# Peptides against a protein of PDB entry 5FRP: the designs that were tried, part 59

Target 1, 225 residues: chain A of PDB entry 5FRP
Amino acid sequence: VEWTESIPQIIATREDISKELNQALAKTFIDSDPRVRRTSVMIFNKVPVTEIWKNITNKAIYTSLLHLAREKHKEVRELCINTMAKFYSNSLNEIERTYQNKEIWEIIDTIPSTLYNLYYINDLNINEQVDSVIFEYLLPFEPDNDKRVHRLLTVLSHFDKKAFTSFFAFNARQIKISFAISKYIDFSKFLNNQESMSSSQGPIVMNKYNQTLQWLASGLSDSTK

## One batch from the design tools (peptide; aimed at target 1 Y120)

Design b2_p30_6_s2 (made by RFdiffusion4, then SolubleMPNN; from b2_p30_6, 14 letters changed)
Fold by OpenDDE base, seed 2:
Structure b2_p30_6_s2 (fold): chain B 225 residues (1-225), chain A 30 residues (1-30)
Amino acid sequence: as target 1 above (225 residues)
Amino acid sequence: EEIKEKLKELEEKGKKVLEQVKKYKPFKME
């Protein structure tokens, strides 16, 4: 009987604690200190996705997380981009869609659009990172065709117009890159053959090889920055 | 450093709260 009487109080206390924690956490995401914001983002990396969904109920926190993808502070931004992509993937895999978490899902479902919209910033470092997280988290390799298609459709189903445009542009670029890599390989094989190099085509292929390399390199961020 | 420490404390408190919350079934707010 005493235990039963304590349950409401425990639940109330828990809710209060959870509420207070959420309120405090919400403030940390918008803190003026980048270190505070970084630490806040790290919570999503350190805590299992199921626990995040269970305990972080303030939608403002998720909105703030997504906003940090456009953070001026490079380290925070980069961390945020990786974190939100991973969180999205983990959520799709581990979190069921319920009536209770619908509002949070509405925010989380915008993560793909948020990421693809980063291409419009036209920053090579950001582009490279977005490329990376797309292949790692958003559209990972999946041998099961049904699962792969389902994931793709899930990602696309919440795209805004800009994200769709970026998606198609990305895919077109990937095809071009693939083609360029193929050419690079062919040219490399040719150049590794001494007889071929001594032929009249040798200098021509060398030139094409260099052009291909230059083109491929131009799409990569400067590792020194 | 003080902020980092506070954040670490919050993170640890958060983890503890999360662990405690794991022990209690989520109350469905009707």
Scores: peptide ipSAE 0.021, ipTM 0.447, DockQ to the pose 0.012
OpenDDE base, seeds 1, 3, 4, 5: peptide ipSAE 0.021, 0.012, 0.000, 0.016; ipTM 0.450, 0.354, 0.255, 0.382; seed 1 fails the geometry check

Design b2_p30_6_s3 (made by RFdiffusion4, then SolubleMPNN; from b2_p30_6, 14 letters changed)
Fold by OpenDDE base, seed 5:
Structure b2_p30_6_s3 (fold): chain B 225 residues (1-225), chain A 30 residues (1-30)
Amino acid sequence: as target 1 above (225 residues)
Amino acid sequence: NEILEKLKKLKEKGESILKQVSKYKPFRME
C-alpha cells in the first residue's frame, strides 16, 4: 500500500526531472560549441529509442536535431545525418503511434524529407552520406513485400515537393549506375578476350569502356575529403 | 563545462538504463 502511494509522487518527480532535463538538452543542441552539439546528438545514438521517446518530450529538441543536418561543422553534420536516419528507422520499428506522441511523430515523420532535401546542397560528400543512410535506415532491404511497401509508403507519405523530386532523381541515378556497372562488366569481359580486342569492334568497345569508367568515377567523392 | 557535465551524467544514466534493460532477457515464454 505504501509503495502504491509513492508511485504518483515518483511519477510527478520524474516528470519534473524530465522537464528540467528537456530544457537543458534543448539548450545543448543549440550550443555554440560544436563539441556540445556533438555530444547532444550522441544521446540519440546511445540511448534506446524507447527511452528517448519516453524521456525527451520537448519538441524543440527534435526540431533542433533535424536542423543540425545543415550545420556548417562537418563532423556534427555527418553525425546528425546518420543519427536522425537511424533514429527514424528505430522509431518506426519500435514506437507505436499514440495520441500522446503524435506531435513528436509529426516532427520525426519529416526526417526523410529533411534528408532528401540535402541533395539540393550539391555536395558530393553529403550526397554519398544521404545515399548511404537511405539504404541503411530509411529504405533498407526487406525481403517481405508487404513490409517493404509499407515502409516505402510511410517514407513517402510525408515528403514535400522537393523531397519527391530528389527521390525520383535519386532513383533515376541508381538505375543509371546499375546499368553503367553492367556495361562496365560486359566491356571488361569483351576486352579481356584477345580475339575480341583485335576485332574491328575492339577500339569502339574500348572507347565505351573508358567513357563508362569515367562516368562512374565522376560520381565518386574524393576519398581525401 | 557545467552543461557538458550534465550531458555526461545523462549519458551515464542512459547507459545504466541500457544495461538494466539488457539484463531483461526477453522472457522466452517457454
Scores: peptide ipSAE 0.027, ipTM 0.515, DockQ to the pose 0.012
OpenDDE base, seeds 1, 2, 3, 4: peptide ipSAE 0.025, 0.028, 0.009, 0.026; ipTM 0.506, 0.494, 0.313, 0.498; seeds 1, 2, 3 fail the geometry check

Design b2_p30_6_s4 (made by RFdiffusion4, then SolubleMPNN; from b2_p30_6, 13 letters changed)
Fold by OpenDDE base, seed 2:
Structure b2_p30_6_s4 (fold): chain B 225 residues (1-225), chain A 30 residues (1-30)
Amino acid sequence: as target 1 above (225 residues)
Amino acid sequence: KEIEEKLKEIEEKGKKVLEQVKKYKPFQME
């Protein structure tokens, strides 16, 4: 009987603790110190997605997480981009959509748009990172066609106009890259053949090879910066 | 250092709370 009477108090205490934690965490996401913001983002990486959804109920925290994708501090931004993409993927895989979590899902569903909108910054490093997280987390390799299509439709269903534009541009670019790589391989094979190199076509192919390499390289961020 | 310690404390408290929350099955009010 005494245990039953303590349950409401325990629940209330838990709710209070949870509330306090959420309030504290909300403040840390907007802290002026980048280290504090970084640590806040890391919570989403270190804690299982199911536990995050269960315990982080303040929507402002999720909004703040998404906002950090445009953070001026490079390290925090990069961490945030990876974190939110991974979190999105894990959420899709592990979290059911319920009435209770609807408001949070409304925010999480904007992650793809948030990421694709980063292309408009026109930063090569950001573009490369966005490319990476798209293939790793948003649209990962999935051998099951139905699952793959479902994931794609889920991602696209919440796109804003800008995200759609970026999506098509990205895909077009990927096709071009794929084509360029294919040509590169063909040129490389040609160049490895001594008879072909001695032909009148040798210098022409060499030139095309170099142009292809330059084009491919121009799409990659400078690893030295 | 103080902020990192506080964040660590928050993280640890969060983990403890999470562990405690795992132990207490949510009372599904039927």
Scores: peptide ipSAE 0.022, ipTM 0.465, DockQ to the pose 0.011
OpenDDE base, seeds 1, 3, 4, 5: peptide ipSAE 0.027, 0.023, 0.000, 0.024; ipTM 0.489, 0.436, 0.286, 0.452; seeds 1, 3, 5 fail the geometry check

Design b2_p30_7 (made by RFdiffusion4)
Pose (drawn by RFdiffusion4):
Structure b2_p30_7 (pose): chain A 225 residues (1-225), chain P 30 residues (1-30)
Amino acid sequence: as target 1 above (225 residues)
Amino acid sequence: EEEEIEELMEVFELTEEEAKEIYNLANELL
C-alpha cells in the first residue's frame, strides 16, 4: 500500500519510467489484498487523465480496472464504477485519437456497455450507483442540444446486444415511471383540500396511493427511506 | 432466445410483449 500510494506523484513528476511501473501496477491491480487494489484504482482518480494516458499504457491495467467493477468486494467495486466512468468522460473530453493510441481505446470505449451490463446483476445499490454515475459523467445534462446527442451516439457506438436491450429497457421503464409519478401527484394532491375523508374514495383511494408509493419504492435500496 | 427474453423480464420487470419488441429491435440494430 505504501508503495502504491506513491505512484500518482511520481507519474505526475517524472516520465522517466513507463516500463517498470506498467509492469508493477499490473500485479498491483490483481493483488489479493483489496487495500492495494483500491489504492491502485485511486491512481485514475488522483492523477489527471492526460498523465494516465501518457504514462501508463499496459493493456492489463485497464482490463483489470474494468474487471473489478464486477467484484464482490463493495468498496472496491463502487470506487471502480465511479472512477472508470468519470475517467471515460474525461478520456473523451481531453484526448483525441491517432494511429497508435486507438490500440487501447477499444477498452475505454466498452466502458458504457460494461456499465450497462451491471444492471443485469440486479442489485438495488449497484443499479442506483450506475444510474447516478451514467448521468453524472457519461450522459451529462449539459451543456447544449447538439453535443449531447453527438456524444450519445459515441456512447452507444460500442455496445453489445445486452447493452442495447438494457439501454432500451431503461427507457421503456421511464414511461411507466412517468405514468406513476404523474398519478402520484394526482393522488397526493388529494390532501390539498377535503375531497373524501371517508366519502367518494376515502376508504379506497388512500390504499391506492399508499400501496402505489411502494411500487416506486420497490426499486430502491432503502425502500423504507 | 427464450432465456434472454426471460432474463429481460426478470431484471427489468418487462412484459413478454415488450421484451420481445426490445429483443427484435436490438437484432435489427446489429

Design b2_p30_7_s3 (made by RFdiffusion4, then SolubleMPNN; from b2_p30_7, 8 letters changed)
Fold by OpenDDE base, seed 2:
Structure b2_p30_7_s3 (fold): chain B 225 residues (1-225), chain A 30 residues (1-30)
Amino acid sequence: as target 1 above (225 residues)
Amino acid sequence: DEEEINELMKVFKLSKEEAEEIYNKANELL
C-alpha cells in the first residue's frame, strides 16, 4: 500500500517511468488486498491524463483497470467506474491519436462498451452509477453541435453488439435523465440569481428544485419505474 | 425504426440524417 501511494508523485515528477516500475504497477491492480487495488485506481484520478499516457506504457495496466469495473469489492468497483469514465473523457479531449499510442487507444476505446455492458449485471446501484458517468463523462452536454456529434460517433464507433443493444434499450431512460439534469441546471442558475429569488416565482422554483434534487437523490434509474 | 431514430434525435440533438446514420451503423453491427 505505501509503495503504491507514492506512485502518483513519481509519475507527476518524472518524464519517463521505467519498464520495471510499469511492471510493478501492473501487479498492484490485481493485488489480493482491495486497498492496494483502490490506491492503484486512484493514480488515474490524481495524475493528469497527459502524464498518465506519457508514463504508463504497459497496456496490462489499462486492461486491468477496465477489469476492476466488475470488481466484487463495491468501493473499488465504484471508484473504478467513475475513474475509467473520467479518464476516457479526458483522453478524448487531451490525447492525440498517434502510431505510438495506438495499442493503448485500442484498450481505452473499449471503455464505453465496458460501461454499457455493466447494465447486464442487472444491479440497480450499478445502473445508476453507469447512468451518472455516461452523462457526466461519456456524453456530456456540449453546446457545439459538431463536437457533440463527433463525441457521440466516437463513443458508438467502438461499441460491441451488447453495448449497442443496451444503448438503445436505455435510450428512453437517458432522455428522462437528460431532462432532469437540464432542469437542475436551470434551477441552479435561477438560485444563483438573487433578483430571481426575490420574485413571486421564487418559492415555486425552490419547490421544483427540491423535487428535482429528491428525484436525483433517489436514483436516476428509479424514474423509469 | 422511426421511433428509435426520433429518440436519437431528441436525446443527442441530432439531425434526421445523423440519427439515421447512427441507427444504420448500429444495425449493421447487430
Scores: peptide ipSAE 0.152, ipTM 0.719, DockQ to the pose 0.115
OpenDDE base, seeds 1, 3, 4, 5: peptide ipSAE 0.082, 0.116, 0.021, 0.113; ipTM 0.663, 0.716, 0.431, 0.699

Design b2_p30_7_s4 (made by RFdiffusion4, then SolubleMPNN; from b2_p30_7 with E6K E13D T15S N24E L25K N27K)
Fold by OpenDDE base, seed 5:
Structure b2_p30_7_s4 (fold): chain B 225 residues (1-225), chain A 30 residues (1-30)
Amino acid sequence: as target 1 above (225 residues)
Amino acid sequence: EEEEIKELMEVFDLSEEEAKEIYEKAKELL
């Protein structure tokens, strides 16, 4: 645990991580102690995506991360699902596809399928979490039409048959509405906190809220026609 | 197919043309 907790700082400060460190890190993702696995997943939350891609070159780490989405330990699983979705989104936004990182991208590109395949477990808690991360990270609100289309195509282009089936089987509209309502509630709480409003996050939250409201308004207008 | 296209339009604020294109591309990749 203690060793793994030091890894984010190492990755953030060092330009090159040794092969040995990558191998050691890979082992932590499959450690018998759920605390070790949890800490390992947290690396992806604490370290900038660019630094992760630069320094974590062992494919087994990424593969193991994805496998934790089906882990029996609830806390680790929930963290993993959120983490991998966020990591996917950040990677799409910040990491260019190159010849050198192609092999890692082949793994990362399976994240959408990995997430959608979790619906087949038929667990309500998992389903709710997947619902949330889809519109938080995979297919976020985006006012730019070209960006929305491009993101959607990117996500769908790597779907396996099961993921594709689940994507259309579930009422995505209802899920998105639920997500939007949840965000509205969060925003309302944020507005009620003066300290939060005065923070640097204030404008960001406001923008997200406005996008959500615009989408809701457009959907409501279409339903009235 | 029509229901799926309609869902794409509603969920992602797409035109019918865009939704059809996305749907077709998705099918080709399966």
Scores: peptide ipSAE 0.367, ipTM 0.882, DockQ to the pose 0.131
OpenDDE base, seeds 1, 2, 3, 4: peptide ipSAE 0.352, 0.300, 0.082, 0.122; ipTM 0.866, 0.838, 0.678, 0.689

Design b2_p30_8_s2 (made by RFdiffusion4, then SolubleMPNN; its pose is not in this set)
Fold by OpenDDE base, seed 5:
Structure b2_p30_8_s2 (fold): chain B 225 residues (1-225), chain A 30 residues (1-30)
Amino acid sequence: as target 1 above (225 residues)
Amino acid sequence: EEEKLKEDEELIEEYKKKLEEEKKKKLLEE
């Protein structure tokens, strides 16, 4: 009988401790000291994604993380951009969508839009960083076509209009580059096979190869400008 | 810079410790 009476208190105490911890953490994201904000962001980078999702239940923390992508302090901003992109990727890979975590997922699903919206700041350093994290974490190279398409659709499904516009401006090219590289590899393999070159398809493949190379060359040259 | 990194690491480890303690507590309730 006494143990049953202690259970609600234990649950309440744990919820309170968890709540207090979450409240304390939420305050650190908005702290006036950029060092405190940096440390808070680093938690998302150093703690396993599964443990973050289990223990960080305050939505304000996730929202605050996303806001730091526009932080005035360069170091905090740069760390945040990398961290949120990585956290998004890890979450997609490791966290199941449940009824209980739906509200957090609604925030996390905005990470792609948040990142793509940074292009509108028109800062070269930010643009370069966003490009980097998109390739590394958001839309990583995936040899499996189904997985790649699924990831792409997942990212795009939560885009706002601005994110779509920036995606088409900056990354439609990158996706095309990835596909073009894959085609280039396939064509290169085909062209290295002398039997295939002697086939009726040889000239057609060679033409497609040259078109792909020209497109890649033009694409890469424009990305460097 | 190194001192700041140490402070950051200490805060992260403290947070990890709290998370592990909460995890242990949850396991004791199951």
Scores: peptide ipSAE 0.041, ipTM 0.478, DockQ to the pose 0.011
OpenDDE base, seeds 1, 2, 3, 4: peptide ipSAE 0.032, 0.000, 0.000, 0.000; ipTM 0.466, 0.271, 0.253, 0.228; seeds 1, 2, 3, 4 fail the geometry check

Design b2_p30_8_s4 (made by RFdiffusion4, then SolubleMPNN; its pose is not in this set)
Fold by OpenDDE base, seed 4:
Structure b2_p30_8_s4 (fold): chain B 225 residues (1-225), chain A 30 residues (1-30)
Amino acid sequence: as target 1 above (225 residues)
Amino acid sequence: EEEKLKEDEELIEEYKKELEELKKLLELLK
Protein backbone atom coordinates (compact mmCIF):
# COMPACT_ATOMS: atom_id res chain seq x y z
CA VAL B 1 0.00 0.00 0.00
CA GLU B 2 2.76 2.50 0.91
CA TRP B 3 4.65 1.87 -2.33
CA THR B 4 1.49 2.60 -4.33
CA GLU B 5 1.18 5.95 -2.62
CA SER B 6 4.73 6.78 -3.70
CA ILE B 7 3.92 6.23 -7.39
CA PRO B 8 1.88 9.43 -7.77
CA GLN B 9 4.67 11.36 -6.08
CA ILE B 10 7.25 9.79 -8.38
CA ILE B 11 5.07 10.59 -11.40
CA ALA B 12 4.55 14.12 -10.13
CA THR B 13 8.27 14.47 -9.48
CA ARG B 14 9.02 13.20 -12.96
CA GLU B 15 6.53 15.62 -14.44
CA ASP B 16 8.06 18.40 -12.40
CA ILE B 17 11.56 17.39 -13.44
CA SER B 18 10.40 17.14 -17.02
CA LYS B 19 8.81 20.56 -16.79
CA GLU B 20 11.91 22.08 -15.24
CA LEU B 21 14.13 20.47 -17.84
CA ASN B 22 11.88 21.71 -20.62
CA GLN B 23 11.98 25.22 -19.15
CA ALA B 24 15.76 25.12 -18.85
CA LEU B 25 16.12 23.79 -22.38
CA ALA B 26 13.84 26.52 -23.73
CA LYS B 27 16.21 29.12 -22.26
CA THR B 28 19.28 27.51 -23.83
CA PHE B 29 17.88 27.95 -27.35
CA ILE B 30 17.76 31.72 -26.84
CA ASP B 31 20.99 32.01 -24.87
CA SER B 32 23.43 34.75 -25.84
CA ASP B 33 26.31 32.27 -26.16
CA PRO B 34 26.36 30.51 -29.57
CA ARG B 35 27.98 27.48 -27.94
CA VAL B 36 24.94 26.99 -25.72
CA ARG B 37 22.58 27.34 -28.69
CA ARG B 38 24.70 24.88 -30.71
CA THR B 39 24.69 22.35 -27.90
CA SER B 40 20.93 22.70 -27.60
CA VAL B 41 20.40 22.00 -31.30
CA MET B 42 22.67 18.96 -31.03
CA ILE B 43 20.16 17.32 -28.68
CA PHE B 44 17.86 16.85 -31.66
CA ASN B 45 20.69 15.06 -33.48
CA LYS B 46 21.89 12.86 -30.63
CA VAL B 47 18.56 11.76 -29.19
CA PRO B 48 16.20 9.50 -31.15
CA VAL B 49 13.19 11.28 -32.62
CA THR B 50 10.77 9.17 -30.56
CA GLU B 51 12.45 10.21 -27.32
CA ILE B 52 12.49 13.86 -28.34
CA TRP B 53 8.75 13.81 -28.97
CA LYS B 54 8.17 12.01 -25.69
CA ASN B 55 10.30 14.20 -23.45
CA ILE B 56 10.37 17.63 -25.10
CA THR B 57 6.81 18.84 -24.64
CA ASN B 58 7.37 22.60 -24.45
CA LYS B 59 6.28 23.95 -27.85
CA ALA B 60 8.50 27.00 -27.36
CA ILE B 61 11.57 24.78 -27.79
CA TYR B 62 10.42 23.66 -31.23
CA THR B 63 9.52 27.22 -32.20
CA SER B 64 12.93 28.42 -31.03
CA LEU B 65 14.66 25.65 -33.00
CA LEU B 66 12.95 26.85 -36.17
CA HIS B 67 13.98 30.46 -35.48
CA LEU B 68 17.65 29.44 -35.33
CA ALA B 69 17.49 28.80 -39.09
CA ARG B 70 17.95 32.59 -39.36
CA GLU B 71 20.66 32.72 -36.70
CA LYS B 72 23.51 35.19 -37.19
CA HIS B 73 26.10 32.67 -36.06
CA LYS B 74 26.94 30.63 -39.17
CA GLU B 75 27.79 27.34 -37.48
CA VAL B 76 24.63 27.37 -35.36
CA ARG B 77 22.49 28.28 -38.37
CA GLU B 78 23.97 25.55 -40.56
CA LEU B 79 23.59 22.98 -37.83
CA CYS B 80 20.01 24.08 -37.21
CA ILE B 81 19.03 23.83 -40.89
CA ASN B 82 20.39 20.29 -41.16
CA THR B 83 18.90 19.31 -37.81
CA MET B 84 15.38 20.56 -38.47
CA ALA B 85 15.24 18.96 -41.92
CA LYS B 86 16.40 15.61 -40.58
CA PHE B 87 14.08 15.90 -37.60
CA TYR B 88 11.14 16.62 -39.91
CA SER B 89 11.88 13.56 -42.05
CA ASN B 90 12.36 11.30 -39.05
CA SER B 91 9.16 12.62 -37.48
CA LEU B 92 7.16 11.87 -40.63
CA ASN B 93 8.57 8.35 -40.70
CA GLU B 94 8.41 7.44 -37.02
CA ILE B 95 5.88 9.64 -35.19
CA GLU B 96 2.17 9.02 -35.40
CA ARG B 97 -0.17 11.99 -35.34
CA THR B 98 -2.20 11.92 -32.14
CA TYR B 99 -4.39 14.29 -30.21
CA GLN B 100 -1.66 14.71 -27.59
CA ASN B 101 1.09 15.73 -30.01
CA LYS B 102 -1.10 17.86 -32.30
CA GLU B 103 0.30 21.18 -31.11
CA ILE B 104 3.88 20.05 -31.71
CA TRP B 105 2.97 18.71 -35.16
CA GLU B 106 1.49 22.10 -36.03
CA ILE B 107 4.97 23.55 -35.48
CA ILE B 108 6.91 20.70 -37.12
CA ASP B 109 4.69 20.86 -40.20
CA THR B 110 6.03 24.40 -40.76
CA ILE B 111 9.64 23.17 -41.16
CA PRO B 112 9.37 22.85 -44.97
CA SER B 113 7.97 26.37 -45.20
CA THR B 114 10.68 27.65 -42.84
CA LEU B 115 13.38 26.10 -45.02
CA TYR B 116 11.98 27.33 -48.34
CA ASN B 117 11.64 30.82 -46.88
CA LEU B 118 15.44 30.88 -46.43
CA TYR B 119 15.81 31.35 -50.19
CA TYR B 120 14.59 34.93 -49.70
CA ILE B 121 17.79 35.72 -47.78
CA ASN B 122 19.53 35.45 -51.16
CA ASP B 123 22.68 33.89 -49.71
CA LEU B 124 24.42 31.33 -51.92
CA ASN B 125 25.66 29.19 -49.04
CA ILE B 126 22.22 29.10 -47.46
CA ASN B 127 20.62 28.24 -50.81
CA GLU B 128 23.05 25.37 -51.37
CA GLN B 129 22.40 24.04 -47.89
CA VAL B 130 18.63 24.29 -48.32
CA ASP B 131 18.89 22.46 -51.65
CA SER B 132 20.93 19.73 -50.00
CA VAL B 133 18.55 19.15 -47.09
CA ILE B 134 15.52 19.19 -49.39
CA PHE B 135 16.90 16.33 -51.45
CA GLU B 136 18.31 14.45 -48.49
CA TYR B 137 15.46 14.80 -46.00
CA LEU B 138 12.34 16.62 -47.21
CA LEU B 139 11.92 15.08 -50.65
CA PRO B 140 14.28 12.09 -50.63
CA PHE B 141 14.57 9.67 -53.49
CA GLU B 142 11.63 7.27 -53.32
CA PRO B 143 11.12 4.63 -56.01
CA ASP B 144 7.48 4.09 -55.04
CA ASN B 145 5.41 6.67 -56.89
CA ASP B 146 2.55 6.70 -54.39
CA LYS B 147 4.88 7.24 -51.45
CA ARG B 148 6.74 9.95 -53.33
CA VAL B 149 3.50 11.76 -54.21
CA HIS B 150 2.26 11.43 -50.65
CA ARG B 151 5.50 12.91 -49.30
CA LEU B 152 5.32 15.77 -51.78
CA LEU B 153 1.72 16.53 -50.86
CA THR B 154 2.61 16.41 -47.16
CA VAL B 155 5.46 18.89 -47.67
CA LEU B 156 3.29 21.25 -49.74
CA SER B 157 0.20 21.04 -47.52
CA HIS B 158 1.52 23.53 -44.97
CA PHE B 159 3.35 25.96 -47.24
CA ASP B 160 2.84 29.64 -46.90
CA LYS B 161 2.63 31.77 -50.05
CA LYS B 162 6.34 32.59 -49.96
CA ALA B 163 7.35 28.95 -49.64
CA PHE B 164 5.19 28.04 -52.64
CA THR B 165 6.86 30.76 -54.68
CA SER B 166 10.32 29.51 -53.69
CA PHE B 167 9.32 25.91 -54.39
CA PHE B 168 8.23 26.72 -57.92
CA ALA B 169 11.30 28.84 -58.55
CA PHE B 170 13.99 26.44 -57.31
CA ASN B 171 12.79 22.87 -56.91
CA ALA B 172 9.59 22.19 -58.83
CA ARG B 173 11.41 21.36 -62.06
CA GLN B 174 13.75 18.88 -60.43
CA ILE B 175 10.87 17.16 -58.66
CA LYS B 176 8.98 16.88 -61.95
CA ILE B 177 12.05 15.34 -63.56
CA SER B 178 12.28 12.74 -60.83
CA PHE B 179 8.62 11.84 -61.32
CA ALA B 180 9.07 11.66 -65.07
CA ILE B 181 12.07 9.34 -64.68
CA SER B 182 10.03 7.06 -62.46
CA LYS B 183 7.23 6.98 -65.02
CA TYR B 184 9.78 6.28 -67.73
CA ILE B 185 10.99 3.24 -65.82
CA ASP B 186 7.44 1.99 -65.33
CA PHE B 187 6.59 2.52 -68.99
CA SER B 188 9.78 0.80 -70.07
CA LYS B 189 8.83 -2.23 -68.00
CA PHE B 190 5.35 -2.18 -69.51
CA LEU B 191 6.69 -1.90 -73.05
CA ASN B 192 8.96 -4.88 -72.49
CA ASN B 193 5.92 -7.00 -71.71
CA GLN B 194 4.49 -8.23 -75.02
CA GLU B 195 1.15 -9.14 -73.47
CA SER B 196 0.72 -5.59 -72.20
CA MET B 197 1.63 -4.14 -75.59
CA SER B 198 -0.98 -6.26 -77.35
CA SER B 199 -3.66 -4.96 -75.00
CA SER B 200 -5.94 -1.98 -75.61
CA GLN B 201 -3.75 -0.06 -73.15
CA GLY B 202 -0.61 -0.49 -75.27
CA PRO B 203 -1.11 2.55 -77.49
CA ILE B 204 -2.09 4.72 -74.50
CA VAL B 205 1.01 3.75 -72.56
CA MET B 206 3.19 4.26 -75.62
CA ASN B 207 1.79 7.75 -76.06
CA LYS B 208 2.44 8.62 -72.41
CA TYR B 209 5.93 7.18 -72.70
CA ASN B 210 6.72 9.32 -75.72
CA GLN B 211 5.35 12.43 -74.02
CA THR B 212 7.50 11.72 -70.98
CA LEU B 213 10.61 11.25 -73.12
CA GLN B 214 9.95 14.48 -74.98
CA TRP B 215 9.46 16.34 -71.73
CA LEU B 216 12.67 14.89 -70.27
CA ALA B 217 14.62 15.73 -73.41
CA SER B 218 13.37 19.32 -73.40
CA GLY B 219 14.13 19.72 -69.69
CA LEU B 220 17.67 18.37 -69.98
CA SER B 221 18.44 20.52 -73.00
CA ASP B 222 17.62 23.67 -71.05
CA SER B 223 20.03 22.68 -68.27
CA THR B 224 22.91 22.21 -70.72
CA LYS B 225 22.44 25.67 -71.98
CA GLU A 1 30.03 45.45 -16.74
CA GLU A 2 32.42 42.97 -15.11
CA GLU A 3 29.75 41.86 -12.66
CA LYS A 4 27.24 41.38 -15.48
CA LEU A 5 29.80 39.40 -17.48
CA LYS A 6 30.42 37.14 -14.51
CA GLU A 7 26.70 36.62 -14.00
CA ASP A 8 26.31 35.77 -17.68
CA GLU A 9 29.20 33.29 -17.51
CA GLU A 10 27.69 31.62 -14.45
CA LEU A 11 24.32 31.38 -16.19
CA ILE A 12 25.94 29.87 -19.29
CA GLU A 13 27.68 27.24 -17.20
CA GLU A 14 24.44 26.40 -15.42
CA TYR A 15 22.57 25.99 -18.71
CA LYS A 16 25.36 23.81 -20.12
CA LYS A 17 25.16 21.57 -17.07
CA GLU A 18 21.38 21.30 -17.28
CA LEU A 19 21.62 20.50 -20.97
CA GLU A 20 24.14 17.71 -20.41
CA GLU A 21 21.93 16.25 -17.70
CA LEU A 22 18.95 16.36 -20.06
CA LYS A 23 20.96 14.56 -22.76
CA LYS A 24 21.95 11.84 -20.34
CA LEU A 25 18.36 11.40 -19.22
CA LEU A 26 17.12 11.19 -22.80
CA GLU A 27 19.78 8.58 -23.61
CA LEU A 28 18.81 6.51 -20.56
CA LEU A 29 15.17 6.48 -21.66
CA LYS A 30 16.04 4.52 -24.76
Scores: peptide ipSAE 0.047, ipTM 0.468, DockQ to the pose 0.010
OpenDDE base, seeds 1, 2, 3, 5: peptide ipSAE 0.044, 0.000, 0.029, 0.045; ipTM 0.464, 0.199, 0.393, 0.461; seed 2 fails the geometry check

